# Ledger of designs, part 56: peptides against a protein of PDB entry 1EMU

Target 1, 132 residues: chain A of PDB entry 1EMU
Amino acid sequence: PPYLKWAESLHSLLDDQDGISLFRTFLKQEGCADLLDFWFACTGFRKLEPCDSNEEKRLKLARAIYRKYILDNNGIVSRQTKPATKSFIKGCIMKQLIDPAMFDQAQTEIQATMEENTYPSFLKSDIYLEYT

## One batch from the design tools (peptide; made by RFdiffusion4, then SolubleMPNN)

Design b2_p17_7_s4 (from b2_p17_7, 6 letters changed)
Fold by OpenDDE base, seed 4:
Structure b2_p17_7_s4 (fold): chain B 132 residues (1-132), chain A 17 residues (1-17)
Amino acid sequence: as target 1 above (132 residues)
Amino acid sequence: SAALDAESERVIEELLS
């Protein structure tokens, strides 16, 4: 069943609607749901191909991601990303150089945070165990 | 996956709203 795949990899968990829902519920209880939202925001952002018709949307989205997750020094995402990574993102925003990969390093760092802490904790949680 | 795509789109739409 799918829940067994969730225990095998975070990727499998995030590829499943029920997995996402349960993991989000867990993260909300832990006060760190922004980790997941940021990860999905980065994924979605990277999917938007740079072109004339997408320029305004991509810039607006990049700014929104930056303001909500990176600029907020008290946020879990900001605390779990390296200063150099955040500075790079800020630079891209300020220069309006909006490369599809501009959030890749930050996403990698947040993914590592989930892999090392929240994901293993989720697999030990009542939410997951009661589902299985 | 469809789930991943849908969730990423949802989050983006919320950010842009």
Scores: peptide ipSAE 0.816, ipTM 0.974, DockQ to the pose 0.939
Fold by OpenDDE base, seed 5:
Structure b2_p17_7_s4 (fold): chain B 132 residues (1-132), chain A 17 residues (1-17)
Amino acid sequence: as target 1 above (132 residues)
Amino acid sequence: SAALDAESERVIEELLS
């Protein structure tokens, strides 16, 4: 069953609608749901191919991601990303150099945080175990 | 996956709203 694949990799968990739902519920209880939202935001952002028709949208989205997750020093994402990474993102925003990969390093760092902490905890949680 | 794509779109739409 799919829940067994969820235990094999975080990617498998995030490729499943039920997996996402359960993991989000768990993260909300832990006060860390922003980790997941940021990860998905970065994924979605990278999928937006640069072109004249979506330039404004991409800039707005980049700014929104920056303001919500990076600029907020009290946020879990900001606390789990390195200063140099945040500075790079800020630079991109200020210079309006909105490369599809501008959040890649931050996403990698947040993914590592989930892999090392919240994901293993989820697999030991009542939420996951009751589903199995 | 479809689930991943849908979730990413949902999050983006919320950010842009």
Scores: peptide ipSAE 0.815, ipTM 0.974, DockQ to the pose 0.936
Fold by OpenDDE base, seed 3:
Structure b2_p17_7_s4 (fold): chain B 132 residues (1-132), chain A 17 residues (1-17)
Amino acid sequence: as target 1 above (132 residues)
Amino acid sequence: SAALDAESERVIEELLS
């Protein structure tokens, strides 16, 4: 069943609607749902093809991601991303150089945080275990 | 996956709203 695949790979968990829902519920209880939202925001952002028709949307989205997750010094995403990574993103925003990969390093760091902490904890949580 | 794509789109739309 799918829940067994969730225990083998974070990506398998995030590729499943039920997996996403349960993991989000867990993260909310832990006060760190922003990790997941940021990860999905980065994924969605990278999928937006750079073109004339998407330029305004991509810039607006990049600014929104930056202001909500990177600029917020009290946020968990900001606390779990390296200063150099945040500075790079800030630079892209200020220069309006909105490359599809501009959040890749930050997403990698947040993914590592989930892999090392929240994802293993989720697999030991009542939420997951009761589902199995 | 379809689930991943849908969730990504949902989060983006919320950020842009």
Scores: peptide ipSAE 0.814, ipTM 0.974, DockQ to the pose 0.940
Fold by OpenDDE base, seed 2:
Structure b2_p17_7_s4 (fold): chain B 132 residues (1-132), chain A 17 residues (1-17)
Amino acid sequence: as target 1 above (132 residues)
Amino acid sequence: SAALDAESERVIEELLS
């Protein structure tokens, strides 16, 4: 069953609608759902092709991601990303150089945070175990 | 996956709202 694959990799968990839902519920209880939302935001952002028709949308989205997750020093995403990574993102925003890969390093760092902490905890949680 | 794509789109739309 799919829940067994969820225990094999975080990627498998995030590829499943039920997995995402359960993991989000768990993260909300832990006060760190922003980790997951940021990860998905970065994934979606990278998929947007840089072209004239998407320029305004991409810039707006980049700014939104930056303001919500990076600029907020009290946020868990900001706390779990390296200063140099945040500085790079800020630079991109200020210069309006919106490369599809501008959040890649931050996403990698947040993914590592989940891999090392919240994902293992989720697999030991009542939410996951009761589902199995 | 379809689920991953759908969730990414949902989050983006929320950010842009």
Scores: peptide ipSAE 0.815, ipTM 0.974, DockQ to the pose 0.943

Design b2_p17_8_s1 (from b2_p17_8, 9 letters changed)
Fold by OpenDDE base, seed 1:
Structure b2_p17_8_s1 (fold): chain B 132 residues (1-132), chain A 17 residues (1-17)
Amino acid sequence: as target 1 above (132 residues)
Amino acid sequence: SEAVEKESQEIIEKLLS
């Protein structure tokens, strides 16, 4: 069953809508659902092709991601990203250099946080175990 | 995956709303 694949890798969990739903429920209870939302936001942003027709949308989205997750010093994403990474993102926003990969390092750091902490804890949680 | 694409699109739509 799919839940066995979820225990094999975080990517397998995130490739399944049911897995995502259960993991998000767990993260909300732990007060760190923003980790997952930020990860998906970065993925979606990177997939937007830079072109004249997307320029306004991409800039607006980049600013929104920055303001919600990076600029919030009390947020879990901000606390789990390195100062140099946050400074780089700020620089991109201020200079209007909106490269599709501008959030890649931050996404990597947040993914590492999930891999090392929340994902293993999820596999030991009542939410996951009761589903199995 | 379709799940990742769907979730990413939903978050983007929320951020742009």
Scores: peptide ipSAE 0.823, ipTM 0.977, DockQ to the pose 0.929
Fold by OpenDDE base, seed 2:
Structure b2_p17_8_s1 (fold): chain B 132 residues (1-132), chain A 17 residues (1-17)
Amino acid sequence: as target 1 above (132 residues)
Amino acid sequence: SEAVEKESQEIIEKLLS
């Protein structure tokens, strides 16, 4: 069953809508659901093709991601990203240099946080174990 | 994956709303 694959890798968990749902529920209880939301936001942002038609949308989205997750010093994403990474993102926003890869480093750091902490904890949680 | 794509789009829509 799919839940066995979820225990093999975070990638497998995130490739399954049911897995995402359970993992998000767990993260909400832990007060760190923003880790997952930010990860998905970065993925979606990177997929937007830079062009004249998307310029305003991409800038608006980049600003929204920045304000929601990076600017908030009390937020879990901000606390789990390096100062240099956050400064780089701020610089991109201020200069309006919105490269598709501008959140890549931050996404990598957040993914590492999930891999090392929340994902293993999820596999030990009542939410996951009761599902199995 | 389809799940990642759907979830990413949903978050983006929320952020832009």
Scores: peptide ipSAE 0.825, ipTM 0.977, DockQ to the pose 0.957
Fold by OpenDDE base, seed 4:
Parts: sequence; structure tokens; C-alpha cells
Structure b2_p17_8_s1 (fold): chain B 132 residues (1-132), chain A 17 residues (1-17)
Amino acid sequence: as target 1 above (132 residues)
Amino acid sequence: SEAVEKESQEIIEKLLS
């Protein structure tokens, strides 16, 4: 069943709507749902190919991601990303150099945080265990 | 995956709202 695949890899968990739903519920209880939302935001952003027609949209989205997750010093995403990574993102925003890969390093760091901490904790949680 | 695509799009729409 799908829930067994979720225990095999974070990738399998995030490829399943039910898995995402349960994981998000768990993260909300832990006060760290922003980790997952940021990860999805980065994925969606990277998929937007730069062109003349979406330049303004991409800039707006990049700014929104930056303000919501990176600039918030009290947020878990900000706390789990390295200063150099956040500084690079800020630089891109200020210079309006919005490369599709500008959040890649931050996404990698947040993914590592989930892999090492929240994902293993989720598999030990009542939410997951009661589902099995 | 379809799930990742849906979730990503939803978050983007929320951020741009």
C-alpha cells in the first residue's frame, strides 16, 4: 500500500496527495508547515520558464517567496537556511535577476532539514501510525 | 508527479493572491 512507500522515501511521500495531506497536518502541529510549502513554492517557481510575457509574474512570485519565507527571521525556513544562501536570494531580488534556479540551494537545504528531522519524526507520529 | 504539480501550483496561486 502507498503508506509503506511513504516510509521508504520522502520522495514517495511527496508524490502522493494523501501523503502530502498527512505530512502537512503533522508539520502544522509542529509549527513547521512552512518547510513543505516553501519546498513546493520553489518547485513551482523553477518550472516557470523566463520569457517576456511572464517576467513581471516571476518577479512578483520571487518577491513573495522571499518575503514570506526568507525575510521572516522568526520563520523556520529562515532558521534552516544558511546566511549565504539567504544573502544570495536577497541579491537576486534587489538586482531583479530572477533565474529559475535562484531558490535551488535554499530548497536543497530545506529538503535536507525535512529528510533529517521532520520526515523521520512524521514516521514515528500518531498521525502516520494510526493511518497504517 | 501530479501531486507535486498540484501542490506547487496551489502555493504559487496563494502567494500571488
Scores: peptide ipSAE 0.823, ipTM 0.977, DockQ to the pose 0.953
Fold by OpenDDE base, seed 3:
Structure b2_p17_8_s1 (fold): chain B 132 residues (1-132), chain A 17 residues (1-17)
Amino acid sequence: as target 1 above (132 residues)
Amino acid sequence: SEAVEKESQEIIEKLLS
């Protein structure tokens, strides 16, 4: 069953709509749902192909991601991303150089945070265990 | 995956709204 695959890798968990739902519920209880939302935001952003018709949308989205997750010093995403990574993103925003990969390093760092902490905790949670 | 695509799109729409 799918829930067994979820325990094999975070990737498998995030590829399943039911898995995402349960994981988000868990993260909300832990006060760190922004980790997952940021991860999906980065994925969605990277998929937006740069073109003339997308420039305004991509810039607006990049700014929104930056303001909500990176600039917010009280946010878990900000706390779990390295200063150099945040500085790079800030630079891209200030220069309006909106490369599709501009959030890749931050996404990697947040993914590592989930892999090392919240994902293992989820697998030990009542939410997951009760589902199995 | 479809799940990732749906979730990503939903978050983007929220951020842009």
Scores: peptide ipSAE 0.824, ipTM 0.977, DockQ to the pose 0.928

Design b2_p17_8_s2 (from b2_p17_8, 7 letters changed)
Fold by OpenDDE base, seed 2:
Structure b2_p17_8_s2 (fold): chain B 132 residues (1-132), chain A 17 residues (1-17)
Amino acid sequence: as target 1 above (132 residues)
Amino acid sequence: SAARDEESQRVLEELLE
């Protein structure tokens, strides 16, 4: 069943609608749902290929992601991303150089945070165990 | 996956609200 695959990899968990829902519920209880939201924001942003018709939208999205998750020094995403990574993103925003991959490094770092902490905890949580 | 795509889209839309 799918829930067994969730325990094998975070990737499998995040590819499943039920998995995402349960993991989000868990993260909300832990006060760190922003980790997941940021991860998905980065995923979605990268899918938007730059073109003349969506340039403004992409810039707005990039700024929104930056302001919500990177700029806030008290936020969990900001605390779990390296200064150089945040500086790079800031530079992209300031220069308006909005490459689809501009959040890739930050996403990788947040993914590592989840892999090391919240994901293992989720697999030991009542939420997951009761589902199985 | 479809689930990942849908969730990504949802999150981005909320950011623009």
Scores: peptide ipSAE 0.831, ipTM 0.974, DockQ to the pose 0.956
Fold by OpenDDE base, seed 4:
Structure b2_p17_8_s2 (fold): chain B 132 residues (1-132), chain A 17 residues (1-17)
Amino acid sequence: as target 1 above (132 residues)
Amino acid sequence: SAARDEESQRVLEELLE
């Protein structure tokens, strides 16, 4: 069953709607749901191919991601990303150089945080265990 | 996956609200 695949890899968990839902519920209880939302935001942002017609939208999205997750020094995403990574993102925003991959390093760092901490904890949680 | 794509889109849409 799918829940067994979730225990084998974070990738499998994040590819399943039920898995995402349960993991989100767990993260909300832990006060760190922003880790997951940021990860998905980065995934979605990278898929947007730059062109003249969507330049304004992409800039707006990049700014929104930056303001919500990176700029907030008290946020879990900000605390789990390296200063150099955040500085690079800030630079892109200020210069309006919005490359599809501009959040890749931050996403990698947040993914590592989930792999090392919240994902293992989720597999030990009542939410997951009761689902199995 | 479809689930990942849909969730990504949902999150981005909420950011623009």
Scores: peptide ipSAE 0.830, ipTM 0.974, DockQ to the pose 0.958
Fold by OpenDDE base, seed 5:
Structure b2_p17_8_s2 (fold): chain B 132 residues (1-132), chain A 17 residues (1-17)
Amino acid sequence: as target 1 above (132 residues)
Amino acid sequence: SAARDEESQRVLEELLE
């Protein structure tokens, strides 16, 4: 069943609608839901192909991601990303150089945080275990 | 996956609200 695949990899968990829902519920209880939202934001952002017609929208999105997750020094995403990574993102925003991959390093760092902490905890949580 | 794509889109749309 799908829930067994969720235990095999975070990737499998995040590819499943039910998995995402349960994991988000867990993360909300832990005060860490922003980790997941940021991860999905980065994923979605990278999928947007740069072109003349969407340049303004991509910039707006990048700024929104930056302001909500990176600039917020009290946020969990900011706390779990390296200063150099945040500085790089800021630089991209300031220079308006909005490469699809500009959040990749930050996403990697947040993914590592989830892999090392919240994801394992989720697999031991009542939320997951009661689902199984 | 479809779930990942849909969730990504949802999050981005929420950011622009």
Scores: peptide ipSAE 0.831, ipTM 0.974, DockQ to the pose 0.955
Fold by OpenDDE base, seed 3:
Structure b2_p17_8_s2 (fold): chain B 132 residues (1-132), chain A 17 residues (1-17)
Amino acid sequence: as target 1 above (132 residues)
Amino acid sequence: SAARDEESQRVLEELLE
């Protein structure tokens, strides 16, 4: 069953609708739901191919991601990303150089945080165990 | 996956609101 695959990799968990839902519920209880939202925001942003018709939208999205998750010093994402990574993102925003990969390093760092902490905890949680 | 794509779009749309 799918829930067994969730225990094998975070990738499998995040590819499953039920897995995402349960993991988000768990993260909300832990006050860390922004980790997941940021990860998906980065994923979605990278998929947007640069073109004349979506230039403004991409810039707005990049700024929104930056302001909500990176600039917020009290946020879990900001606390779990390295200063150099945040500085690079800020530079891209200020220069309006909006490359599809501009959040890749930050996403990698947040993914590592989930892999090391929240994902293992989720697999030990009542939410996951009661589902199985 | 479809789930990942849908969730990514949902999050991005909420950011633009």
Scores: peptide ipSAE 0.830, ipTM 0.974, DockQ to the pose 0.958

Design b2_p17_8_s3 (from b2_p17_8, 10 letters changed)
Fold by OpenDDE base, seed 2:
Structure b2_p17_8_s3 (fold): chain B 132 residues (1-132), chain A 17 residues (1-17)
Amino acid sequence: as target 1 above (132 residues)
Amino acid sequence: SEAREQTSQEVLEELLS
């Protein structure tokens, strides 16, 4: 069953709707749901290929991601990203240089945080164990 | 995956709302 694959890799968990839902519920209880939302935001943002018709939308999205997750120094995402990474993102926003990959390093760092902490904890949680 | 794509779009739409 899919839940066994979830225990094999975070990638498998994040590819499954039920897995995502359960993991998000767990993260909310831990006050860390923003880690997952940011990760998905970065994934979606990178998929938007730059073109004349979506420049404004991409800029708005980049700013929204920055304001919600990076700028908030008290947020979990901000606390789990390196200062240099956040500075780079800020620079992109200020210069309006919105490359599809501008959040890649931040996403990598947040993914590492999940891999090292919240994902293993999820596999030990009542939420996951009761599902199995 | 479809789930990943759908979730990503939902998060982005919420950010713009």
Scores: peptide ipSAE 0.830, ipTM 0.976, DockQ to the pose 0.958
Fold by OpenDDE base, seed 5:
Structure b2_p17_8_s3 (fold): chain B 132 residues (1-132), chain A 17 residues (1-17)
Amino acid sequence: as target 1 above (132 residues)
Amino acid sequence: SEAREQTSQEVLEELLS
């Protein structure tokens, strides 16, 4: 069943609607839902191919991601990303150089945080265990 | 996956709201 695949990799968990829902519920209880939302934001952002018609939209999205997750020094995403990574993102925003990959390093760092902490905890949680 | 794509879109839409 799918829940067994979820235990094999975070990737499998995040490919399943039920898995995403349960994991998000768990993260909300832990006050860490922003980790997941940021990760998905980065994923979605990277898929937006740059072109003349979507330049303004991409810039607005990048700014929104930056403001909500990176600029907020009290946020968990900000706390779990390296200063150099955040500075790079800030630079991209200021220069309006909005490359699809501009959040890749930050996403990698947040993914590592989930892999090392919240994901293992989720697999031990009542939410997951009761589902199985 | 479809779930990942849909979730990503929902998050992005929320950011622009």
Scores: peptide ipSAE 0.830, ipTM 0.976, DockQ to the pose 0.955
Fold by OpenDDE base, seed 4:
Structure b2_p17_8_s3 (fold): chain B 132 residues (1-132), chain A 17 residues (1-17)
Amino acid sequence: as target 1 above (132 residues)
Amino acid sequence: SEAREQTSQEVLEELLS
């Protein structure tokens, strides 16, 4: 069943709607749902191909991601990303150089945080175990 | 996956709302 695949890899968990929902519920209880939302924001942003017609939209999105997750020094995403990574993102925003990959390093760091901490904890949680 | 794509789009839409 799918829930067994979730225990084998975070990738499998994040490819399943039920897995995503349960994991997000768990993260909300832990006060760190922003980790997952940021990860998905980065995923979606990277898929937006730059073109003349979507430059404004992409800039707005980049700014929104930056303001919500990176600029907030009290946020879990900000605390789990390296200063150099946040500085790079800020630079892209200020210069309006919005490359699809501009959040990749931050996403990698947040993914590592989930892999090392919240994902293993989720697999030990009542939410997951009761689902199995 | 479809779930990943849908979730990503929902998050982005919320950011622009």
Scores: peptide ipSAE 0.829, ipTM 0.975, DockQ to the pose 0.955
Fold by OpenDDE base, seed 3:
Structure b2_p17_8_s3 (fold): chain B 132 residues (1-132), chain A 17 residues (1-17)
Amino acid sequence: as target 1 above (132 residues)
Amino acid sequence: SEAREQTSQEVLEELLS
């Protein structure tokens, strides 16, 4: 069943609607749902192909992601991303150079945080275990 | 996956709202 695949890789968990829902519920209880939301924001942002018709939208999205997750010094995403990574993102925003991959490094760092901490904890949680 | 695509779009839409 799918829940067994979730225990094999974070990738499998994040490809499953039920898995995402349960994991988000767990993260909310831990006060770190922003890790997951940021990860999905980056995923969605990267998929937006640059073109004349969506330049404004992409810039607005980039700014929104930056302000909500990177600029907020009290946020878990900000605390779990390296200064150089945040500086690079800030630079892209300030220069309005909005490459689809501009959040890739930050997403990688947040993914590593989940892999090392919240994902293993989720697999030991009552939420996951009761589902199985 | 469909779930990943849908979730990503929902998060982005919320950011713009």
Scores: peptide ipSAE 0.829, ipTM 0.975, DockQ to the pose 0.957

Design b2_p17_8_s4 (from b2_p17_8, 10 letters changed)
Fold by OpenDDE base, seed 4:
Structure b2_p17_8_s4 (fold): chain B 132 residues (1-132), chain A 17 residues (1-17)
Amino acid sequence: as target 1 above (132 residues)
Amino acid sequence: SEAREKTSQEVLEELLS
């Protein structure tokens, strides 16, 4: 069943709607749902191909991601990303150089945080275990 | 996956709302 695949890899968990929902519920209880939302924001943003017709939209999205997750020094995403990574993102925003990959390093760092901490904890949680 | 795509779009839409 799918829930067994979730325990084998975070990738499998994040490819499954039920897995995503349960994991997000768990993260909300832990006060760190922003980790997952940021990860998905980065995923979605990277898929937007730059073109003349969507430049302003992409800039708005980049700014929104930056303001919500990176600029907030008290946020879990900000605390789990390196200063150099945040500085790079800020630079892209200020210069309006919005490359699809501009959040990749931050996403990698947040993914590592989930792999090392919240994902293993989720697999030990009542939410996951009761689902199995 | 479909779930990943759907979730990503929902997050982005919320950011622009």
Scores: peptide ipSAE 0.833, ipTM 0.976, DockQ to the pose 0.955
Fold by OpenDDE base, seed 3:
Structure b2_p17_8_s4 (fold): chain B 132 residues (1-132), chain A 17 residues (1-17)
Amino acid sequence: as target 1 above (132 residues)
Amino acid sequence: SEAREKTSQEVLEELLS
C-alpha cells in the first residue's frame, strides 16, 4: 500500500495526496508547516515557464515567497536556510532577475531539513502509525 | 504527480491572494 512507500522515501510521501495531507497535519502540530508549504511553492514556481504573459505574475510570486518565508527572521524556513542562499534570493528579487531555478538551493536545504528531522519524526508519529 | 501538481498550485494561489 502507498503508506509503505511513504516510509521508503520522502519523495514518495510528497507524491501522494493522502501522504501530503497527513504530513502537513503533523507539521502543523509541530509548528513547522511552512517547511512543506515552501517546498511546494518552490516546486510550483519552477514549473512556471517565463514568458511575456506571466512576467508580472512570476515577479509577484517570487516576492511573495521571499517575504513570507525568507525575509521573516522568525520563520522556520529562514532559520533553516543558509545566509548565502537567502542573500542570493534577495539579490534576484532586488534585480528583478526571476529565474525559474532561483529557489532551487533554498528548496534543497529545506528538503534536507525535512529529511533529517521532521520526516523521520512523522514516521514515528501517532498520525502516521494510526493510519497504517 | 497529480498530488504534487495540485498542492503546488494551491500554495501559489494562496500566496497571490
Scores: peptide ipSAE 0.833, ipTM 0.976, DockQ to the pose 0.957
Fold by OpenDDE base, seed 2:
Structure b2_p17_8_s4 (fold): chain B 132 residues (1-132), chain A 17 residues (1-17)
Amino acid sequence: as target 1 above (132 residues)
Amino acid sequence: SEAREKTSQEVLEELLS
């Protein structure tokens, strides 16, 4: 069953609708749901290829991601990303240089945080164990 | 995956709301 694959890799968990839902519920209880939302925001943002018709939308999205997750120094995402990474993102926003990959390093760092902490904890949680 | 794509779009739409 899919829940066994979830225990094999975070990638498998994040590819499954039920897995995502359960993991998000767990993260909300831990006050860390923004880690997952940011990760998905980065994934979605990277898929938006630059073109004349979506420049405004991409800039708006980049600013929204920056303001919600990076700028807030008290947020979990901000606390789990390196200063140099956040500075780079800020620079992109200020210069309006919105490359599809501008959040890649931040996403990598947040993914590492999940891999090292919240994902293992999820697999030991009542939410996951009761599902199995 | 479909789930990943759907979830990503939902998060982005919420950010723009």
Scores: peptide ipSAE 0.834, ipTM 0.976, DockQ to the pose 0.958
Fold by OpenDDE base, seed 5:
Structure b2_p17_8_s4 (fold): chain B 132 residues (1-132), chain A 17 residues (1-17)
Amino acid sequence: as target 1 above (132 residues)
Amino acid sequence: SEAREKTSQEVLEELLS
């Protein structure tokens, strides 16, 4: 069943709607839902191919991601990303150089945080265990 | 996956709301 695949990799968990829902519920209880939302934001952002028609939209999205997750020094995403990574993102925003990959390093760092902490905890949680 | 794509879009739309 799918829940067994979820235990094999975070990737498998995040490919399943039920898995995403359960994991998000768990993260909300832990006050860490922003980790997941940021990760998905980065994923979605990277898929937006740059072109003349979506330049303004991409810039707005990049700014929104930056403001909500990176600029907020009290946020968990900000706390779990390296200063150099955040500075790079800030630079991109200021220069309006909005490359699809501009959040890749930050996403990698947040993914590592989930892999090392919240994901293992989720697999031990009542939410997951009761589902199985 | 479809779930990943759907979730990503929902998050992005929320950011622009």
Scores: peptide ipSAE 0.834, ipTM 0.976, DockQ to the pose 0.955

